# Designs tried in a protein design run: peptides against a protein of PDB entry 3LCN. Part 21

Target 1, 96 residues: chain A of PDB entry 3LCN
Amino acid sequence: QYTENLKVIVAEKLAGIPNFNEDIKYVAEYIVLLIVNGGTVESVVDELASLFDSVSRDTLANVVQTAFFALEALQQGESAENIVSKIRMMNAQSLG

## One batch from the design tools (peptide; aimed at target 1 E22)

Design b2_p26_3_s4 (made by RFdiffusion4, then SolubleMPNN; from b2_p26_3, 15 letters changed)
Fold by OpenDDE base, seed 3:
Structure b2_p26_3_s4 (fold): chain B 96 residues (1-96), chain A 26 residues (1-26)
Amino acid sequence: as target 1 above (96 residues)
Amino acid sequence: SSSLEKQWEELERKWAELLKLPHPPS
């Protein structure tokens, strides 16, 4: 029930990656799809790494891990808007 | 993996701090 909000959240996280040359919307949708279909952090990272050579495994892991934490936050009652704001702050503080 | 574990722990720490921050009423 949080899929649409999670897509927005993941897209915000992806937007913080420097030199990211993949379609953000597409990647965000795919990440959420894998998560809601039972994927784990490791399995989702493995899948993404096999599809997108331009993004490092460590970068992908950070995105996917963030998605799982965001999902937990949504389930605990935090709004998508607040989560997005927090991710924007994290993006601004990150080096890549 | 050990690398993922370390990354997870760091992210968990960051999120824990962020969750303590004030947020809008709605």
Scores: peptide ipSAE 0.162, ipTM 0.709, DockQ to the pose 0.048
OpenDDE base, seeds 1, 2, 4, 5: peptide ipSAE 0.147, 0.160, 0.154, 0.156; ipTM 0.664, 0.692, 0.691, 0.698

Design b2_p26_4 (made by RFdiffusion4)
Pose (drawn by RFdiffusion4):
Structure b2_p26_4 (pose): chain A 96 residues (1-96), chain P 26 residues (1-26)
Amino acid sequence: as target 1 above (96 residues)
Amino acid sequence: SIEERIAELKEYLEERVEEKKEEEEE
């Protein structure tokens, strides 16, 4: 199963949203459950937009798309640690 | 179930957002 890894990956992505003052673990779990239950990028983004009005639609879509891409990479055998490393790099905008 | 868990999390997140908006108004 990839659910536990996907929660950690989504939490790392959420940690990169500036001034996102929310319980990241619970938001990550919510996103992962919506995807596991058959959600699409649109349906998950729409659900998140009603909950988090301060965050732009493009930012939310970016988080959700990352979750779908990450699930595919996990199914393709990429380690969760490597996926988290790429997200940290994207969040920091630095090769360092 | 998954659906019950999603409902519970949604309710919890909505309460948090409402409380945060009330504090900002004060």

Design b2_p26_4_s1 (made by RFdiffusion4, then SolubleMPNN; from b2_p26_4, 12 letters changed)
Fold by OpenDDE base, seed 4:
Formats: structure tokens, C-alpha cells, sequence
Structure b2_p26_4_s1 (fold): chain B 96 residues (1-96), chain A 26 residues (1-26)
């Protein structure tokens, strides 16, 4: 139900990671499907950490937590557009 | 299936990461 929107949201979050040169769409889809398949923050972070040793665990945790918060926000009625906008602002602030 | 798709994605991502590492070592 929220899968496609969540993919977009997670992709936006991943795009904010400096020097992250992986296929963002693939990684976003992977994260979302792990969540849909019953993953927890910890289990999804563990999966990502096993794949991306160049990214800190804290950064990965931030991405995953954002995904879970976004999912909750979607369930509470917030639009994907609003969530993406917030993430973009956060990304910009991080780089500024 | 969902599980199969997850494994497929993981494989593709992993291969991409490993390929980059190999290229960096050359």
C-alpha cells in the first residue's frame, strides 16, 4: 500500500549520503522490501551493514529509522510529498 | 516471491559493491 511511496522516500534519504555511489533505486527497494517482510530497525541495519562497509552503522541506522518513521507518517495520513520535502530540507542542512 | 526478490536485489547490490572494490584495487 505504501510501498511505492516509501521507496521514493528512502531513495531521497539515500541521496543525502555523501559519497554513496550505489544504485539508490535498488538499495531503496531492498530496504523497503526488508521492512515489508517483517524486518526491524536492527535487522535491516544489520543487512545493510553487511553490504556497505564504507558507510557507518550510524548513517545506515539513520536511513532505516527514517524509513520506519516515514512509514508511520504515511499511515497517519501525511503525504509522501511532504515527507520527501522534509528529507530534502534535512539533506540540504546536512550539506550546508 | 517476495523472498526471492529480496535475494535477487541483495545479489545485485552485492555484486555492484564487489565490482567497485575490484576496480579500486587495479
Amino acid sequence: as target 1 above (96 residues)
Amino acid sequence: SLEEKIEELKKKIKEAVEKKKLLEEL
Scores: peptide ipSAE 0.702, ipTM 0.927, DockQ to the pose 0.905
OpenDDE base, seeds 1, 2, 3, 5: peptide ipSAE 0.702, 0.701, 0.701, 0.702; ipTM 0.926, 0.926, 0.927, 0.927

Design b2_p26_4_s2 (made by RFdiffusion4, then SolubleMPNN; from b2_p26_4, 15 letters changed)
Fold by OpenDDE base, seed 5:
Structure b2_p26_4_s2 (fold): chain B 96 residues (1-96), chain A 26 residues (1-26)
Amino acid sequence: as target 1 above (96 residues)
Amino acid sequence: SLEEKIKELKEKIKKEKEKQEEEKLK
């Protein structure tokens, strides 16, 4: 499966959140496992919102949606490297 | 199991948050 690549991708997305002081590796793994276990965008966002009240729900939704899109992209044959690069660009644009 | 691992990770995340809060209050 694509769990390991997805963890890297989600971690990159989390790294773009300003003032996010949580352990990115653990949070990324948590998100991926929730998705693999059958979570939906809504259910995963709800779970994260309960844990991270300092992060806006919209920001969390953006992270989770990115994860789902990334998983789909991986399944369609896109490389993890390419996906990470796109996220890095998005992160830079959001703060620029 | 996968569910057990999820619970474990959640607890780790919670504990890390608590640790950070404690540091802020000191």
Scores: peptide ipSAE 0.508, ipTM 0.858, DockQ to the pose 0.831
OpenDDE base, seeds 1, 2, 3, 4: peptide ipSAE 0.506, 0.496, 0.504, 0.499; ipTM 0.856, 0.854, 0.856, 0.854

Design b2_p26_4_s3 (made by RFdiffusion4, then SolubleMPNN; from b2_p26_4, 13 letters changed)
Fold by OpenDDE base, seed 2:
Structure b2_p26_4_s3 (fold): chain B 96 residues (1-96), chain A 26 residues (1-26)
Amino acid sequence: as target 1 above (96 residues)
Amino acid sequence: SLKEKIEKLKEKIKKKVEEKKKKELE
């Protein structure tokens, strides 16, 4: 039930990765698919690392961890809007 | 391509999910 919101959230997080030349929505969908089908932080990172070797493992781990935290936040009642806003702020800080 | 790789993995996941669902119904 949080799948669509999580996709949006993950997409926002991915958008903060410099020089990430991929379809953000597509990658976000893939990440969420892995998570909702039993993926762990480690396993999802492994999958992403195998596909996107140009992105550091730490960066990928940060994305995935954010996704899991976001899912937990959604489950706890936080709005997707609030989560996205936080991520946008984090993205801006990382670029500053 | 990356897209093809992802789609392949998506199919694998889909298959696994279907198998799990089948077992749950039995």
Scores: peptide ipSAE 0.232, ipTM 0.697, DockQ to the pose 0.132
OpenDDE base, seeds 1, 3, 4, 5: peptide ipSAE 0.207, 0.222, 0.222, 0.201; ipTM 0.682, 0.689, 0.688, 0.641; seed 5 fails the geometry check

Design b2_p26_6_s3 (made by RFdiffusion4, then SolubleMPNN; its pose is not in this set)
Fold by OpenDDE base, seed 5:
Parts: C-alpha cells; structure tokens; sequence
Structure b2_p26_6_s3 (fold): chain B 96 residues (1-96), chain A 26 residues (1-26)
C-alpha cells in the first residue's frame, strides 16, 4: 500500500549519505521490499551490511530505522511529502 | 572498481527480482 511512497522516502534518506556510491533507486527499492516481506531493523541491516561493506553499520541502521519510522508515519496518516521534507532537512543538518 | 560496482548492482537486481516473486506468491 505504501511501497511507492516509502521508496521515495528511503531514496531521499540515502541521498543524504556522504560518499554513497551505489544506485539509490535500487537500494531504496530493496530496502522497502525487505521491510514489506517481514524484515526487521536487524535483519535488514545485516543484509545491507553484507552487500555494502563500504558503508558503516551505523549509517545503514539509521537509514533502515528511518524507513520503519516513515512506514509507521504513513500508516498514521502523515503525508509522504511531509516526511520527505523532514528527511531533506535532516540531511542538510547531517555532518557525519 | 567499476566492474565490482556493476557486479554488485547485478546481484542487487537479482535479489530484488527474487523478493518481488516471493511477494507475488503471498
């Protein structure tokens, strides 16, 4: 139900990662698919860490947790546009 | 490095395809 909006949201979060050298579209899609297939924060992070060893586990965990929070927000009635806006602002403030 | 990136992307696409198929079966 929220997969397409969640992909956009996760992509926005990934775009904020410094020196991220992966295809954002496909990584976002994969994260969303893992989540809707019943993944947990831990299992999704483990999967991503195995694929992208150049990205810290903490960074991956931050992305994945954001995705789960975004999904909850969508389910509670928050608009995707508002969530994206918040993430964009957070990205602009992030130094690490 | 480019070849490695392409290989990782290929692997990712395969994983995505697999998950899509699994979700379709549910």
Amino acid sequence: as target 1 above (96 residues)
Amino acid sequence: MKKEKEEKLKKLKEKIKKLKEELKKK
Scores: peptide ipSAE 0.668, ipTM 0.924, DockQ to the pose 0.845
OpenDDE base, seeds 1, 2, 3, 4: peptide ipSAE 0.663, 0.667, 0.664, 0.667; ipTM 0.922, 0.923, 0.922, 0.923

Design b2_p26_7 (made by RFdiffusion4)
Pose (drawn by RFdiffusion4):
Structure b2_p26_7 (pose): chain A 96 residues (1-96), chain P 26 residues (1-26)
Amino acid sequence: as target 1 above (96 residues)
Amino acid sequence: SPATETIKARLANPDLWDEVLARINA
């Protein structure tokens, strides 16, 4: 199963949203459960937009799309650690 | 925040969770 890894990956992505003052663990769990229960990028983004009105649609779509891409990479055998490392790099916008 | 508390309430209540699943799978 990939659910526990995907939660950690989504949480790392959420940590990169500036001024996102929410309980990251619970938001990540919520996103992962929506995806596991058959959600699409659109349905998950729409659900998040009603909950988090301060965050632009494009930012939310970016988080959700990252969750779908990461699930695919996990199924393709990429380690969760490597995925988290890429997300940290994207969040910091630095190769360092 | 209210948003996070809403999420916790949905995760802890089967009826509220069924309503969320009905929306996303419409």

Design b2_p26_7_s1 (made by RFdiffusion4, then SolubleMPNN; from b2_p26_7, 12 letters changed)
Fold by OpenDDE base, seed 5:
Structure b2_p26_7_s1 (fold): chain B 96 residues (1-96), chain A 26 residues (1-26)
Amino acid sequence: as target 1 above (96 residues)
Amino acid sequence: SAATEKIKEILENKEKLEEVLKRINK
């Protein structure tokens, strides 16, 4: 149900990472796939950490946690547009 | 780059994807 919206949300979050040289669409797709197939924050972060050498574990954890919060928000009735807007604002405020 | 390539490899390989999903679910 929320897979496509979650992909958009995760992509927005990834777009906030400075010097991110990966394909945002594919990374977002992968993260969402792991989440909707039973992954936890810890297990998804572990898997991503094994693939991303240039991105800190903390950054990955932040992305994954945001995805889980977003999924919950979607399930509670919040619009994807509103969630994306919040993330965009947070990206603009981030110093790292 | 490297991570993207690995992800694409996993997504395109059923066996690898299944292995990942097993790990994700512990």
Scores: peptide ipSAE 0.767, ipTM 0.963, DockQ to the pose 0.849
OpenDDE base, seeds 1, 2, 3, 4: peptide ipSAE 0.765, 0.766, 0.764, 0.765; ipTM 0.962, 0.963, 0.962, 0.962

Design b2_p26_7_s2 (made by RFdiffusion4, then SolubleMPNN; from b2_p26_7, 14 letters changed)
Fold by OpenDDE base, seed 2:
Order: sequence, then C-alpha cells, then structure tokens
Structure b2_p26_7_s2 (fold): chain B 96 residues (1-96), chain A 26 residues (1-26)
Amino acid sequence: as target 1 above (96 residues)
Amino acid sequence: SEATEKIKEILNDKEKLEEVLKKINK
C-alpha cells in the first residue's frame, strides 16, 4: 500500500529528466498504476517506450528501475522523504 | 505532451486500460 508515496518518488525522478515536456504527475501516476497491477521492469518499459518517442529507452528504464527499487525500500521501512532526498541528490549530480 | 495525452486517453478508457494491463502481465 505504497501507491501514493511511490507516485511522489517517481515524480521526483521524472523531474530530473532534461527537457522533459510531459505532465509529471500523470506520467508518475501511470507508471505506478502499471507497477502495482503486475508490471515488470521490462513490460512497463515496453509500454512507456510505445508512448514516449523523444525519451530514450535507457532513460525510461532508469525511471522504472528506480521505481521498483523505491518500492522495495518502502517495504523495508525507509521513509518516502528519505528516498525522495536521495533521488533529488542523484538528479543534481546527473550530467545527462 | 503527446505521451501525456495518450496516457490521459488510456486512463479515461476502461477498455484501453484493460488492454494495457493484459499486455504488461503477459
């Protein structure tokens, strides 16, 4: 039952994508919806790749993998705030 | 915002959403 926290986390990850021109909240909602309904990294990436032409598959894979890692972290007891902070730092350090 | 629009369409269409969910679970 980490849907809402995961949406926030995924949104933070999406915010780090350069020149991202999509609605972050809607995209995050969609990604989380796919994950909580049985999607795998591969199947979710495939779905997203079919929708996003201007975002590389690697970038999409990075977002999705981060979401799955975050879900595991939440299940292990890490706070959403801590996870968001880590992602924010990673976004700031990313050069591409 | 093309992807956003496509997502909105899927989220607002039960049949489309069901199709997507079937794909990601196969």
Scores: peptide ipSAE 0.772, ipTM 0.963, DockQ to the pose 0.809
OpenDDE base, seeds 1, 3, 4, 5: peptide ipSAE 0.770, 0.770, 0.769, 0.771; ipTM 0.963, 0.963, 0.963, 0.963

Design b2_p26_7_s3 (made by RFdiffusion4, then SolubleMPNN; from b2_p26_7, 11 letters changed)
Fold by OpenDDE base, seed 2:
Structure b2_p26_7_s3 (fold): chain B 96 residues (1-96), chain A 26 residues (1-26)
Amino acid sequence: as target 1 above (96 residues)
Amino acid sequence: SEATEKIKEILENKEKLEEVLKRINA
C-alpha cells in the first residue's frame, strides 16, 4: 500500500498552491483517504470543492489528478522521493 | 483554515465520514 507515500506527495503538491491557508498535512490525509476508499478524480474534486471556497476548482482538480498520477507512478515502481522531486520542481516553475 | 476545520470534523465523526465515503464511492 502506498498511503503514506501518497500523503507526502500530495502534501508537496499542496505546498505549491499560492496563498494556501490550510493545514497541508490534514488536507493531504483527507485527499488520500478519499482516493484509497474508491473516490474518482471527479468525485474527490466535488467533495473538495464543497469544502474549499477560496481555492479554484481547477486548482483542486490539478492536485487530485496529480495524486492519481502519483499513485500510478508508485505502482509502476517509481520512488516517492523521485515523484516529490518532480512535483517540487513543477511547483517552482508554476506561475500560479 | 476553514476547510481544515471542516475536514477535522468529518474525520472525527464516524457518521459524517461514512456519508462522505458513500458519496465519493458512488
Scores: peptide ipSAE 0.767, ipTM 0.963, DockQ to the pose 0.795
OpenDDE base, seeds 1, 3, 4, 5: peptide ipSAE 0.767, 0.765, 0.767, 0.767; ipTM 0.963, 0.963, 0.963, 0.963

Design b2_p26_7_s4 (made by RFdiffusion4, then SolubleMPNN; from b2_p26_7, 12 letters changed)
Fold by OpenDDE base, seed 2:
Structure b2_p26_7_s4 (fold): chain B 96 residues (1-96), chain A 26 residues (1-26)
Amino acid sequence: as target 1 above (96 residues)
Amino acid sequence: SEATEKIKEILENKELLEEVLKKINK
């Protein structure tokens, strides 16, 4: 039961996307909803790609993969705060 | 915010959401 923590984590990842003009909370909620309801990386990316025209598939895939990695990390006992911190650092280091 | 609006529509429509969930699980 990591739904709420995962939403926060995904939101942090989305916040790192340059020129992202969507509601981060709604998008994060949607991604998490798809994941916890049986979505795979591929199927969730496909769904998102159908909704986002201005965001590259690679970017969407990166977000979704991060979400799955984060879910695994949470299940292994890592705190949401630590995961968010890592993502924040990655966002700051990203050049594109 | 075009994608946001689509997502809002899906989240607020049971039939649409069910169809999405079927797709991601196939």
Scores: peptide ipSAE 0.763, ipTM 0.962, DockQ to the pose 0.809
OpenDDE base, seeds 1, 3, 4, 5: peptide ipSAE 0.763, 0.762, 0.762, 0.763; ipTM 0.962, 0.962, 0.962, 0.962

Design b2_p26_8 (made by RFdiffusion4)
Pose (drawn by RFdiffusion4):
Structure b2_p26_8 (pose): chain A 96 residues (1-96), chain P 26 residues (1-26)
Amino acid sequence: as target 1 above (96 residues)
Amino acid sequence: SEELEERLKRQAELREYLVERAEEKK
């Protein structure tokens, strides 16, 4: 199963949203459950937009798309640690 | 299935929790 890894990956992505004052672990669990229960990028983004009105739609779509891409990479055998490393790099905008 | 029903119940609890947090901040 990839659910536990995907939650950690989504939490790392959420940690990069500035001034996102929310319980990251619960938001990540919510996103992962919506995906596991058959959600699409649109349906998950729409659900998140009603909950988090301060965050732009493009930012939310970016989080959800990252979750779908990461699930595919996990199914393709990429380690969760490597995926988290790429997200940290994207969040920091630095090769360092 | 029972597993689907448990996931949906948990998802509903999380949504209620997130709504309450948004209301408290307003």

## One batch from the design tools (peptide; aimed at target 1 E29 L33 N37)

Design b2_p27_1 (made by RFdiffusion4)
Pose (drawn by RFdiffusion4):
Structure b2_p27_1 (pose): chain A 96 residues (1-96), chain P 27 residues (1-27)
Amino acid sequence: as target 1 above (96 residues)
Amino acid sequence: SANEERIEELKAYLEEKVAEKKAEEES
């Protein structure tokens, strides 16, 4: 199963949203459950937009799309640690 | 289902917390 890894990956992505004052672990769990229950990028983004009005639609779509891409990479055998490392790099915008 | 029940709980919790933060900002 990839659910536990996907939650950690989504939480790392959420940590990169500036001034996102929310309980990251619960938002990540919510996003993962919506995907596991058959959500699409649109349906998950729409659900998140009603909950988090301060965050732009493009930012939310970016988080959800990352979740779908990460689930595919996990199914393709990529380790969760490597995926988290790429997200940290994207969040910091640095190769360092 | 268990996942659906959990989503409902999380959604209610998140909505309560967002409402509390908006009320604090208005004060």

Design b2_p27_2_s2 (made by RFdiffusion4, then SolubleMPNN; its pose is not in this set)
Fold by OpenDDE base, seed 2:
Structure b2_p27_2_s2 (fold): chain B 96 residues (1-96), chain A 27 residues (1-27)
Amino acid sequence: as target 1 above (96 residues)
Amino acid sequence: SRKEREEKLKKLREKIEELKKKLKEKE
């Protein structure tokens, strides 16, 4: 039930990756689908690493971990807007 | 190249559809 919000959140996180030339919407959707189908941080990172070898594994891990944290935050009642805002700040500070 | 990007996107879309199917089957 949080999948759509999570897609938006993950997309925001992906948008912070410099020189990321993939379709963010589709990648975000894929990540969320992997998670909701039972993926773990490790398995999702492995999958993404196999597809996007030009992106560092650490960067991918950061994205995936953020997705899992965001999902937990959503489940705990935090608004998607608030989570997105936090990610924007993190993007500007850490990935910019 | 354009072709490479298109092929990669196609592959991603296929993977997405596969997972969507699996998810639907679990519901």
Scores: peptide ipSAE 0.588, ipTM 0.906, DockQ to the pose 0.899
OpenDDE base, seeds 1, 3, 4, 5: peptide ipSAE 0.581, 0.586, 0.585, 0.587; ipTM 0.905, 0.906, 0.906, 0.907

Design b2_p27_2_s3 (made by RFdiffusion4, then SolubleMPNN; its pose is not in this set)
Fold by OpenDDE base, seed 5:
Structure b2_p27_2_s3 (fold): chain B 96 residues (1-96), chain A 27 residues (1-27)
Amino acid sequence: as target 1 above (96 residues)
Amino acid sequence: SAKEREEKLKELKEKIKELKEELKKKE
């Protein structure tokens, strides 16, 4: 499946969060594992919110939703590179 | 704090381990 590509994509999204002091690699892996294990946007957000209470729920929701959209894009045939590029652009403009 | 982050990372790693085991069983 698309777990490895999705990890890279989610990591890119996490990298755009200001003042995020968690290990991006492991957080990305955890998010992907939750998703492929049958998690929903709500359940994954709830899990992350309980674990990382210093990060706003809205921020977490944005990350998780991005992950689900990315997974759909991958399934539709879009390359991981293109998805990462889009996220990187969004990260940049979000900080602007 | 650094200590808090370390504890969260430890917890995260344990959760990851559990999920990997669960997924392995489902496959």
Scores: peptide ipSAE 0.640, ipTM 0.920, DockQ to the pose 0.934
OpenDDE base, seeds 1, 2, 3, 4: peptide ipSAE 0.628, 0.631, 0.636, 0.630; ipTM 0.916, 0.918, 0.919, 0.917

Design b2_p27_3 (made by RFdiffusion4)
Pose (drawn by RFdiffusion4):
Structure b2_p27_3 (pose): chain A 96 residues (1-96), chain P 27 residues (1-27)
Amino acid sequence: as target 1 above (96 residues)
Amino acid sequence: EEEELEERLKRQEELRQKFLEEKEEKE
């Protein structure tokens, strides 16, 4: 199963949203559950937009799309650690 | 499989209600 890894990956992505004052672990769990229960990018983004009005739709879509891409990479055999490393790099906008 | 789906949906709804209560308190 990839659910536990996807939660860690989504939490790392959420940690990169500035001034996102929310319980990241619960938001990540919520996102992962919506996807596991058959959600699409649109349905998950719409659910998140009603909960988190301060965050732009494009930012939320970016988080959800990352979750779907990461699930595909895990199914393709990429380690969760490597995926988290790429997200950290994207969040920091630095090769360092 | 049906019991696992019902547990996930119950957990999803609990989280949704938690977020809505916290949003209301902030307003």

Design b2_p27_3_s2 (made by RFdiffusion4, then SolubleMPNN; from b2_p27_3, 14 letters changed)
Fold by OpenDDE base, seed 4:
Structure b2_p27_3_s2 (fold): chain B 96 residues (1-96), chain A 27 residues (1-27)
Amino acid sequence: as target 1 above (96 residues)
Amino acid sequence: SEEERKERLEKLEELKEKFKKKRELEE
């Protein structure tokens, strides 16, 4: 359904994290798998925090919350392209 | 479907092992 688009969206969000040296594609896939298998914001953040200690919980929470909002937006009919564009703007803003 | 869920869970476990292995190598 929306899993492939959500992977792209989450990957774009992860790309905005400075000094994040994990494989973005695999991490995005992992996050989406956790979500579609019943994960909550808290449980997914806990899982990611156990794997990536170099990233703050606040940063992880921001990524995961974005994923949940994106999934809801997709379900409401918003295009993946539009969501990705918004995330790119946010990434640019955070680096400015 | 049940089959789709099974496939997702298998892939999830595969990725968990991948990241677990990486962490062990870094320690």
Scores: peptide ipSAE 0.247, ipTM 0.758, DockQ to the pose 0.913
OpenDDE base, seeds 1, 2, 3, 5: peptide ipSAE 0.107, 0.114, 0.108, 0.120; ipTM 0.639, 0.641, 0.635, 0.649

Design b2_p27_3_s3 (made by RFdiffusion4, then SolubleMPNN; from b2_p27_3, 14 letters changed)
Fold by OpenDDE base, seed 2:
Structure b2_p27_3_s3 (fold): chain B 96 residues (1-96), chain A 27 residues (1-27)
Amino acid sequence: as target 1 above (96 residues)
Amino acid sequence: SSAEKKERQKRLEELKEKFKKKREEEE
């Protein structure tokens, strides 16, 4: 499966959130598990919003959507490295 | 499999509890 790669990808995305005080690894794992267990963008966002109210819903939605897109990209043959690189660049741009 | 899903659900609950516990400690 793409679970482990997706965790890394999601973690990279989470790392771009300013002032995110949660354990990125655990949150990434949590998100991936929710997705693998059949979560939708909406249901996962709802779950995260209930737990991490200090993070805006839009930010959470962006993370979750990125996760789903990344999963699709992985399934289509894109390397995890490339996806991480893209996210890292996006993170850097968001701070610029 | 159903068993795998159950295991993942267990882990989800564990993580969720960790998040809640941390929140409680920070409050």
Scores: peptide ipSAE 0.717, ipTM 0.936, DockQ to the pose 0.866
OpenDDE base, seeds 1, 3, 4, 5: peptide ipSAE 0.716, 0.717, 0.716, 0.716; ipTM 0.935, 0.935, 0.935, 0.935

Design b2_p27_3_s4 (made by RFdiffusion4, then SolubleMPNN; from b2_p27_3, 8 letters changed)
Fold by OpenDDE base, seed 2:
Structure b2_p27_3_s4 (fold): chain B 96 residues (1-96), chain A 27 residues (1-27)
Amino acid sequence: as target 1 above (96 residues)
Amino acid sequence: SSSEKEERLKRLEELKEKFLREKEEKE
């Protein structure tokens, strides 16, 4: 399974959120747990929105969608390192 | 496995409760 790699990937994505005041490691773990336990993009976003109202729903949706895309990429054979690198670049280029 | 799933669900609940407590503390 890809849970540990996905945690790292999600953590990298969360690290790109300006003024994110939650523990990145715990939130990343939580997101991955929701996904591997059958969560959908919508259900995971709903769950996170209920817990972290200081973060916009759009931002949460972006994180969750990234997680799902990353999981697919991992399953297709892309390395976690490459995915993290892409996310890091995206974080650096983000204007929002 | 069933045991692993149970562990994941337990951890998920632990984290959820943690976040709920923290949310309440911030309010």
Scores: peptide ipSAE 0.743, ipTM 0.946, DockQ to the pose 0.947
OpenDDE base, seeds 1, 3, 4, 5: peptide ipSAE 0.743, 0.742, 0.742, 0.742; ipTM 0.946, 0.946, 0.946, 0.946

Design b2_p27_4 (made by RFdiffusion4)
Pose (drawn by RFdiffusion4):
Structure b2_p27_4 (pose): chain A 96 residues (1-96), chain P 27 residues (1-27)
Amino acid sequence: as target 1 above (96 residues)
Amino acid sequence: MTKEERLELIKEKIKELKEKLEEEEEE
């Protein structure tokens, strides 16, 4: 199963949203459950937009798309640690 | 919604989603 890994990956992505004052672990769990229950990028983004009005649609779509891409990479055998490392790099915008 | 209200709403939605997923796994 990839659910526990995907929650950690989504939480790392959420940590990179500036001034996102929410409980990251619960938001990540919510996103992962919506995807596991058959959600699409659109349906998940729409659900998040109603909950989090301060965040632009493009930012939310970016989070959800990352969740779908990460699930595919996990199914393709990429380790969760490597995926988290790429997200950290994207969040910091630095190779360092 | 306040931060506390959104958190409680999300916990409620999580509970419902978990119950639905358990029912689908049983079927």

Design b2_p27_4_s4 (made by RFdiffusion4, then SolubleMPNN; from b2_p27_4, 8 letters changed)
Fold by OpenDDE base, seed 3:
Structure b2_p27_4_s4 (fold): chain B 96 residues (1-96), chain A 27 residues (1-27)
Amino acid sequence: as target 1 above (96 residues)
Amino acid sequence: MSKEERRKLIEEKIKELKEKLKLKELE
């Protein structure tokens, strides 16, 4: 249902990570699939931390938590466009 | 692991998760 929109949202969040030298799309897909298959914030963060040593655990946790919040927002009727816009603004603030 | 190795690993994991999700949706 919301998986495709969530992939776009997570990709936008990942794009805000400085010096993240990975293809954003497949990482976003992986995160979404972990979540929709029953992952928790902790389990998904653990998985990502095992794969991406160069990214701090706190940063990964922030990405994953954002994904869960976004999924809830989508389920509550918020548009993907609006969620992406919010994340983009937050990314800009974190880089400023 | 190299970037290429990590990508390959994640792609395989993605494939597995897609299959699991498909099976769950059929139940």
Scores: peptide ipSAE 0.699, ipTM 0.922, DockQ to the pose 0.953
OpenDDE base, seeds 1, 2, 4, 5: peptide ipSAE 0.696, 0.695, 0.698, 0.691; ipTM 0.923, 0.922, 0.922, 0.920; seed 5 fails the geometry check

Design b2_p27_5 (made by RFdiffusion4)
Pose (drawn by RFdiffusion4):
Structure b2_p27_5 (pose): chain A 96 residues (1-96), chain P 27 residues (1-27)
Amino acid sequence: as target 1 above (96 residues)
Amino acid sequence: EEEEEEEELEERLKRQEELREKFLEEK
C-alpha cells in the first residue's frame, strides 16, 4: 500500500504553502482519503476550496496534482524519500 | 472479500466525514 507514504508526501507539499496556518497532518490525511475513495483532481480541489478559502485555486490544484503524480511514481517504484526530496527542493526553490 | 472491502470503504468514508466536520467547526 502507498497510503502512508502519500500522506507524508502531501504533508511535505502542504508545508511549502506560505501563511497556511492549518493542521498539516489532518489536511494531508483528508486529501489522501479523497483520492483513495475515487476523487479526481477537480473534485478534490473543489472540496479543498470550500474548506480553505484563503488559498488560491491554482495553489490547491498544485497540491492535489502533486498527490496524483506522487501516487503514480510510488506505483512506478520510486521511493517516498526521493519524492519528498524533490518536493523539498520545489518548496525551497533551491538546488541546495 | 467483497464484504471486507465494503467495511473498509465505510470506515474510510466515516473518517473522511469526521475530518470534514472538524475543518468546518474551525471555520

